Peptides against a protein of PDB entry 6D0Y. Designs and how they scored, part 180

Target 1, 225 residues: chain A of PDB entry 6D0Y
Amino acid sequence: ETEDHLESLICKVGEKSACSLESNLEGLAGVLEADLPNYKSKILRLLCTVARLLPEKLTIYTTLVGLLNARNYNFGGEFVEAMIRQLKESLKANNYNEAVYLVRFLSDLVNCHVIAAPSMVAMFENFVSVTQEEDVPQVRRDWYVYAFLSSLPWVGKELYEKKDAEMDRIFANTESYLKRRQKTHVPMLQVWTADKPHPQEEYLDCLWAQIQKLKKDRWQERHIL

## One batch from the design tools (peptide; made by RFdiffusion4, then SolubleMPNN)

Design b2_p26_5_s3 (from b2_p26_5, 15 letters changed)
Fold by OpenDDE base, seed 3:
Structure b2_p26_5_s3 (fold): chain B 225 residues (1-225), chain A 26 residues (1-26)
Amino acid sequence: as target 1 above (225 residues)
Amino acid sequence: SSERKKAAEWLEKYFAELKKVEEEEK
């Protein structure tokens, strides 16, 4: 296999074919596993790249990584570390849209048995704990709450099944923060930019209500928020 | 010793450092 060939295979997975998606993913996982001894670093970089650049294929690539993790546990761990590092880099670059997407991607990796539920709970605990810090700007506090809430459609069911008590504490802290935060009231569909990453106050309240409803409905939804 | 555990520890350190930076810039 060549690097160019691997890139093509990874980028094209999920496209229309005579075979089922599941069959194609299993096949690709086998190919990638066989090439890890020679192209491990390249494969890691490619998977991280497509995960970021092709958000429409989120579930395809999380599933692929899940299959790879089942074949090579260490590779799965290295991939997770790389994605978390990418999350840090996106935050440093003030790319908040990419950052929140990465959190969603990591969330779906829990469903694919790549990330353990307790680890994701710990991440969300860290996010919501920012709201309790006195020297952190509200714009930062609001974003971390948004990142947490907007990721729950992907992983809320699994986390409550495994860590219900911890999740309840996070929810309680979130609710408390939302009640006491200052509100500016901007349009709900305001474009988020590096210069203005602050989630809309009305949107956060709306999102909270939506997540509460989703939780009440046992995490059954028609579409991902 | 797993990469997942290392990642979690890294994240904790990151948030701690972020807090320090924000305090210094204020």
Scores: peptide ipSAE 0.022, ipTM 0.521, DockQ to the pose 0.014
Fold by OpenDDE base, seed 5:
Structure b2_p26_5_s3 (fold): chain B 225 residues (1-225), chain A 26 residues (1-26)
Amino acid sequence: as target 1 above (225 residues)
Amino acid sequence: SSERKKAAEWLEKYFAELKKVEEEEK
């Protein structure tokens, strides 16, 4: 395959086809694997780009990366590194919309066996630890809690299956913070602004309640949150 | 900003932990 053709393949995966999505993903993974010796950097960049720019295809690309990781473990690692770097840059740029999406993407990579459960737990521990930071705006604390909670639909089941004790500690800390934080009325549309990455109080409390219900239901989703 | 610095710091720590855990499972 040529470099230009790879872009087309990666961008179009998951579109209408006579073949099943699973078959297409397996096929694409095979093609990409074969081309890694020649186009690793290009493939890596393309996957990072589409993963970020096509959020509607989150599960498609996480699955694809999972398949690639199974074929080439080193490539999977490099991809994760690239995504983590992007998350860092997004946070530095106050691009909270992209940042939270990247957290969700990384979360789903756990299900695809690209990221180990303990690593994701560590990430969430770091997120929730922000609630304990002194002399920082509450919007910062709220955002990291939001990022954590909003990602649990994608990874909560897996994390509780493998790291229940650690997750319980994170939940306890989260609950404690939510009870003690000051209530603010910020429109939902302002959540992704550079200066106000703060979900409205009702939304965050509602999200917490939904996640608690999800947890109670053993992470079996009855409807899309 | 202080927030950016803090974010960068714990992300670096997370990345280190991620690498460690992945290596253990390799």
Scores: peptide ipSAE 0.023, ipTM 0.555, DockQ to the pose 0.014
Fold by OpenDDE base, seed 4:
Structure b2_p26_5_s3 (fold): chain B 225 residues (1-225), chain A 26 residues (1-26)
Amino acid sequence: as target 1 above (225 residues)
Amino acid sequence: SSERKKAAEWLEKYFAELKKVEEEEK
């Protein structure tokens, strides 16, 4: 396979075809695995790029990486490392939209058995630990809590199935922070939608309530935001 | 949906403020 052909295959996966998506992904994983000896770096870069730039295909590419990881564990590890580096770079560049998306992507990689549940728990512990940092703006603390909570729809079920005690500790710490934080430090963080279940509530409090409900519903999403 | 659009707009504003705050602290 040529590099151009690989790029085309990776970018076009998930498009309408005569075969099922799963079949196409399995096939592509096989092709990519075979070409890793010659094009590992290129394939890695391509996957990282499409993962970041094609958010509409998040589950497609997480699944693809999962399939590749099953075939080549080392490659899966390298991909995760690359994505974590991208996350760090996004945070350093204050690109928080990209950062939160990357956290969600990494979260879904847990479901695809690329990232171990304990590792994701550790990441979330790190995020929530920011709430305990001194001499940092609350907006920073709030963002990390947001990144954690907003990612739970993708991974909460898996993490509670495997690390319930640790997750409960993280939840307790999050709840404690939310209770003690300033709720009106930024007016735009207030939700004013009358037809929502939490009108005129601070955004993080609203999100927290939604996540608590999701948890009670055994992580089955019934409401689309 | 309209709700998603509003949420997206809110997030953009939030992240803009976050960036601003961090830049001011540098």
Scores: peptide ipSAE 0.019, ipTM 0.423, DockQ to the pose 0.014
Fold by OpenDDE base, seed 1:
Structure b2_p26_5_s3 (fold): chain B 225 residues (1-225), chain A 26 residues (1-26)
Amino acid sequence: as target 1 above (225 residues)
Amino acid sequence: SSERKKAAEWLEKYFAELKKVEEEEK
């Protein structure tokens, strides 16, 4: 395959086809694996780009990476490192919308057996640990809690099945923080509609309640959060 | 596994750096 053709294949995966999505993903994974010796850097860059820029195809690309990781474990590791670097860059640029999406993407990679559960737990421990630092603005602390909680629909079940004690600790720390923080409208976390410009409850408190309900329901999603 | 460990270590270092920068911005 040519480099330009690889780009086309990666960008168009998931589009209408005579074949099933699963068949197409398996086929593409095979093509990409075969071309890794010659085009690894380009393939890595392309996958990172589409993963970042096409959020509507999140599960398509996490699945694709999962398939590639099963074929080439080293490549999967390099991809994860690249995505974490991208997360760093997004945070440095104060692009919090991109950053939270990347956290969700990484979370779903746990389900695709690309990232180990302990590694994701460690990430969330780092996020929640920010709330324990007084030298950090509350806006930053709030965002890390938001990033953690908003990612649990994608990975909460897996993490509690494998690391329940550690997750309980993170939850306890989160609850403690939410109780003591000041209730203010933070622009980056503001969620309003035309019909509800002034919600009765602060967004993080609402999200916390939703996640607690999800946990109680054994992480079976009945409604989109 | 080794690459995942490296990624985790990198993330830990990043958060440490972030905290430092935020302290300096005050």
Scores: peptide ipSAE 0.023, ipTM 0.524, DockQ to the pose 0.014; fails the geometry check

Design b2_p26_5_s4 (from b2_p26_5, 14 letters changed)
Fold by OpenDDE base, seed 2:
Structure b2_p26_5_s4 (fold): chain B 225 residues (1-225), chain A 26 residues (1-26)
Amino acid sequence: as target 1 above (225 residues)
Amino acid sequence: SSKLKKAREYIKKYLSELEKIEEEEE
């Protein structure tokens, strides 16, 4: 396989095919695995890129990474490390849109057995713990809560199945924060952008309500997949 | 999509089975 060919294969996965998506993903995983000795770095970069830039294919690429991880555990680890680094960089750059997406991506990797549930729980604990820090602006605290809540559609079921007590604690802390935080009147129609990390009061509350409902419905969501 | 959902379910099951095998081999 050439680098260009690999790029094409990775970018086109999930497109309409005569074969099932499962078969295509398995096949691609096999191809990538076979080419790791020669193109590991390139493959890693490509996967990180598409993972970051193609949110519409989130579940496709997490699944692909899951398959690769199953075949080559070391590569899976390297990929996660790269994604975590990217997340940190995004946060440092105040690119909150990218950051939240990366959190969602990482969340779905739990479902693909790339990231352990306890590790994801720990991440969310860390996020919610920011709400207790006085030196952090509320807008940033709000974002961490948003990142947590907005990721739960992807991983809430798995985390509650494995770490229900810990998740309940996180939820309690989140609820407490949402109740005590300052609410400012902001127009509801503003989309979270990298330059506008202003969580609308109404948005977080709305999201919280949605997540509560999702939890009540045992995390059954039709729109994620 | 429904197709993706089914695919993911299948693959998740596959991955779970692999993990079991790995655990048994360790």
Scores: peptide ipSAE 0.062, ipTM 0.633, DockQ to the pose 0.023
Fold by OpenDDE base, seed 5:
Structure b2_p26_5_s4 (fold): chain B 225 residues (1-225), chain A 26 residues (1-26)
Amino acid sequence: as target 1 above (225 residues)
Amino acid sequence: SSKLKKAREYIKKYLSELEKIEEEEE
């Protein structure tokens, strides 16, 4: 396989095909595994790129990475490290839209056995702990809560199955913060601007209510794409 | 979508089977 061919295969996975998505993903994972000895760095970069730039294919690429990780554990680790680096870069660049998506992506990687549940819990603990830090703007605190809550549809079930006590503590801290924070009116369209990463107060409260409902429903989604 | 849901279910099953195989080989 050539580098250009690999790019095409990775970018086109999940598109209309005569074969099932499952079959296509397994096939692609096999191809990529075979080419890792020669093109590991390229494949890693490509996967990071599509994971970042194609949010509509989140579950496709997390699944692909899961399959690759199952075949090559070291590669899975390197991929996660690259994604974490990208998350840090996004936050540094105030690209909050990309950052929250990366958190969601990482969250779904737990379901694909790429990231351990305890590690994700620790990440969320770190996020929510920001709400307790002094000298941190509320807009930043709100974003971390948003990032946490907005990721739970992808990973909440798994985390509560394995780390229910820890998750309950995180929820309690989140609830406490939401009750005590100052509410601000920010248009939704301004949520992810570099200077205004603050979710609208009603949106954050609405999200909290939705997550509470989801939790009550045992993390069963009524409609899934 | 339904296909994405199935893919996720597939990977979970697939990985679970791999884990079982690894445990049996040890």
Scores: peptide ipSAE 0.117, ipTM 0.616, DockQ to the pose 0.024; fails the geometry check
Fold by OpenDDE base, seed 4:
Structure b2_p26_5_s4 (fold): chain B 225 residues (1-225), chain A 26 residues (1-26)
Amino acid sequence: as target 1 above (225 residues)
Amino acid sequence: SSKLKKAREYIKKYLSELEKIEEEEE
């Protein structure tokens, strides 16, 4: 396979074809695995790029990475490391929209057996622990809570099945923070943007309520959040 | 989509089975 061909295959996965999505993903995983010895770095970069730039294919690419990880355990680790680096870069650049998406992507990788549930729990513990730091602006604390809560639709079920006690602790800490944080009332709810990292009070409270309901419903999504 | 959900469930099951095999080999 040529590099250009690999790029085409990766970018076009999930598009309409004569084969099932399962078959296409399995096939692509096989092709990529075979080419890892020669094109590991290129494949890694391509996957990181599409993972970041094609949010509409989130579950497709997490699944693909999961398949690759199952075939090559080290590759999955390297991919996660690259994604974490990208997350850090996004945060440094104040690209909060990209950052939250990356957290969601990483969250879904737990479902694909790329990231262990305890590792994701630890990540969320780290996020929520920021709320306890006095030297951190509330806008940043709010974002970490938002990133955590907004990722739970993807991974909450898995984490509670495996780490219920730890998750309950994180929830308790989150609830405590939400109760004690400064309130900002804005008439209209605004979507998160890169230049507007601070969630509105109503949005965070609403999100919290929605997540609590989702938890009570055993993480079965009935409504699109 | 429903198709993607089904595909994901299938693949997750497959991955879970692979993990079990790997754990048994360790």
Scores: peptide ipSAE 0.038, ipTM 0.571, DockQ to the pose 0.023
Fold by OpenDDE base, seed 1:
Structure b2_p26_5_s4 (fold): chain B 225 residues (1-225), chain A 26 residues (1-26)
Amino acid sequence: as target 1 above (225 residues)
Amino acid sequence: SSKLKKAREYIKKYLSELEKIEEEEE
């Protein structure tokens, strides 16, 4: 395999094929595993890139990583580490749109058994714990709550099945924060951008209500295409 | 999408089977 060929295979997975998506993903995972001895770094970079730049294929690539992790656990770990590094870099660069997407991607990796449920719970605990820090601006506190809540459609079911008590605690803390935080009266229709990390008041409250409903509906997701 | 849902179901089943095999080998 050549580097260009690997790039093509990774980028085109999930597109129209005579075979099932499952079969294609299994096949690609096998190809990538076989080429790791020669192209590990390249494959790692490619997977990280598509994971960041192709949000429309989020579940395709999380599934691919899941299959690859099952074949090569060490590589799966390296991938997660790379994604966490990227998340940190995005936060440092104030790229909050990319950061929240990365959190969602990591969340879906729990469903693919790449990240353990307790680890994701711990991450969300850390996010929500920021709301208790007095030296952190509300804009940043709001973002962490947003990142947590906006990721639950992807992983809420799994986390509540395995860590219901811990999740309830996180929810209680979130609710408490939302009640006590300063209200900002920014129209809900404004486009949220990377340079505007603070979620709109109405949007955050709306999101909370939506997540509460989703929880009541036993996490039946309708937005994942 | 329906395709993605099926893929996720497949991988969960696949990974669960692998875990069972590993547990049986230990």
Scores: peptide ipSAE 0.133, ipTM 0.634, DockQ to the pose 0.023; fails the geometry check

Design b2_p26_6_s1 (from b2_p26_6, 14 letters changed)
Fold by OpenDDE base, seed 1:
Structure b2_p26_6_s1 (fold): chain B 225 residues (1-225), chain A 26 residues (1-26)
Amino acid sequence: as target 1 above (225 residues)
Amino acid sequence: MVEELKAAWAAKDYETWVKLWLEDLE
């Protein structure tokens, strides 16, 4: 395969085809695996780019990475490392929308057996621990709670199945913080669309309620959060 | 740091991996 052809294959995966998506992804994973010896760097860059820029294809690319990781464990690790670096860069650039999406992407990689559940739990523990930081703006605390809660639809079921005690602790800490925080409109968290500029209920409180309901429903999604 | 992350991941040392990448976050 040529580099240009690889780019085309990666970018167009999931488009209309005579074959099933699963079959196409398996086939693409095979092609990419075969080309890793010669084009690893290019493939890595391409996957990172599409993972970051095409949120509508999140599950497609997490699945693809999962398939590749199963074929080449080292490549999977390199991909995760690259995504973590991108997350840091997004945070430094104050691109919080991208950062949150990257956390969701990483969360779904747990379902694809790329990232271990304990690692994701540890990540969320660190996120929620930010609420205990002193002399920092509340917006910082709020964002990390938002990043945690907004990612649970993608990974909550898996984490509670394997690390229920740890997750309960994180939830308790989150609840405690939400009760004591000041309720204000924070632009960085305004990722929702509302008819009214000032919703009756603060967004984080709404999200918390939604997540609690999702948890009660055994993490079976019935509605888009 | 990059090399340390690679090493931790390769060794499946997830605790170290998480600590490293979360270090010095703004």
Scores: peptide ipSAE 0.227, ipTM 0.817, DockQ to the pose 0.017; fails the geometry check
Fold by OpenDDE base, seed 4:
Structure b2_p26_6_s1 (fold): chain B 225 residues (1-225), chain A 26 residues (1-26)
Amino acid sequence: as target 1 above (225 residues)
Amino acid sequence: MVEELKAAWAAKDYETWVKLWLEDLE
């Protein structure tokens, strides 16, 4: 395969075809695996790019990475590393939209057996631990809670199946924070921007309620969050 | 840091892995 062809294959996966999506993804994973010896860096870059720039294909690319990880375990690790690095860069650049999306992407990678449940739990524990820090702005605390809660639709079921006790502790800490944090009222449905990283009070409370309901329903989603 | 992150991942040291990537956030 040529580099250009690989780019085309990766970018166009999930598009309408005569074969099932699963079949196409497995096929692509096979192609990419075969080309890793020669084009690993290129493939890695491409996957990182589409992962962060094509959010509409989140589950497609998480699945693809999962398939690749199953074929080449080290590649999965390298991909995760790259995504974590990108997450850090997004946070540093105050690109909170990208950051939260990356957390969701990483969350779904747990379902795809790329990231272990304990790792994601540890990540969320670290996120929620920010709420316990004394000299940080509430916008920071709120964002990490938001990042955690907004990712649970993608990974909550898996995490509670594997780490229910730890998740309960995280939930308890989250609930405690939400009850004690300073309430602020801003227009609903405000889009996240670099200069507006603070979630609205009502949104966080609403999100919390939705997640609690989702949890109560054993993570079987009945509505769009 | 990158190499340490890779090592932690390879070793399934989840705690260290998370700490490493969180160390210089924002």
Scores: peptide ipSAE 0.217, ipTM 0.807, DockQ to the pose 0.017; fails the geometry check
Fold by OpenDDE base, seed 2:
Structure b2_p26_6_s1 (fold): chain B 225 residues (1-225), chain A 26 residues (1-26)
Amino acid sequence: as target 1 above (225 residues)
Amino acid sequence: MVEELKAAWAAKDYETWVKLWLEDLE
């Protein structure tokens, strides 16, 4: 495949086809695997780009990466590394919307067997541990809690199935923080509906309540977070 | 850092992997 054709294939995957999505993804994974020796960097960049820019296809691309990872574990690792680097860059640039989406994407990669559950738990432990750090603005503490909570719809079930004790600890720490933090509105903590941001006072508390309900409902999502 | 991340990933050293990617956050 040519580089241009690869871009087309990657960008258009999941569109209406005579074949099943699963078969298309498997086929694409095979094509990409075969081209890795010659176009690894290009493929990596393309996948990172579509992963970041096409949120409507989140599960499509996480699945694709999962299939690729099964074929080439090293590539899967490189992809995750690239996404982590992008997450770091987003955080440094204060692009919190992209950052939280990337965390969600990474979370769903757990379901696709690309990222191990313990790794994601460790990530969330690190996120929540920020709430205990000294000389850290509350806005940062709040965001990491937000990133954690807002990602649970994608991975909470899996993490509790495999790391229930650790997750309970994270939840306890989160609850403790939410009780002691100052109740101020932070602009970065917004509810997004229909591609529009909506300021909500004490959004974290609302999100916490939603996640608690989701947890109680055994992670069966019944409402849009 | 990149090589260390790769090594941690390959070794399935999740704790180190997470610490490494968080290390240079500002």
Scores: peptide ipSAE 0.212, ipTM 0.801, DockQ to the pose 0.017
Fold by OpenDDE base, seed 3:
Structure b2_p26_6_s1 (fold): chain B 225 residues (1-225), chain A 26 residues (1-26)
Amino acid sequence: as target 1 above (225 residues)
Amino acid sequence: MVEELKAAWAAKDYETWVKLWLEDLE
């Protein structure tokens, strides 16, 4: 396979086909695995790029990475590392929309058996712990809470099934922070628009209410944005 | 820190792993 051909295959996966999506992804995973000895770096970069730039295909590419991880565990780890580096770069560039999406992507990788549930819980614990930092802007505290809450539609069910006690502690800390914070709308943090039931609420309070409802409904999500 | 991150990941040392990649986020 040539580099250009690999790019085409990766970018076009999930498009209309006579075969099932699952079959196509399995096939592509096999092709990519076979080409890792020659094109590992290129494949890694391509996957990171499409993961970042094609949010409409989030579940497609997380599934693909999951399949690759099952074939090559080391590659899966390198991919996760690369995505975390992208997250850090996004934050440094003040690209909060991209950053929160990357957290969502990482969250869905838990469902694909790429990231362990305890690892994601640890990440969220660190996020919410930012609310306890002193002498920092509230926007910083708010973003990490937002990143946590905004990602739960993708991974909340899995995390509560495996780490319910830890998740409850995170929720308690989150609720405590939301009650004491100043109510201020920050548009740059709004990747997910609030639903109609809470149009009058501040964005984080609205999101919190939505997540509470989702949790109560046993994480049954009609639509994930 | 690349090698340290990989080592922590492989060892399932979640605490160390998170600390390493969270460094210099701000």
Scores: peptide ipSAE 0.204, ipTM 0.803, DockQ to the pose 0.016

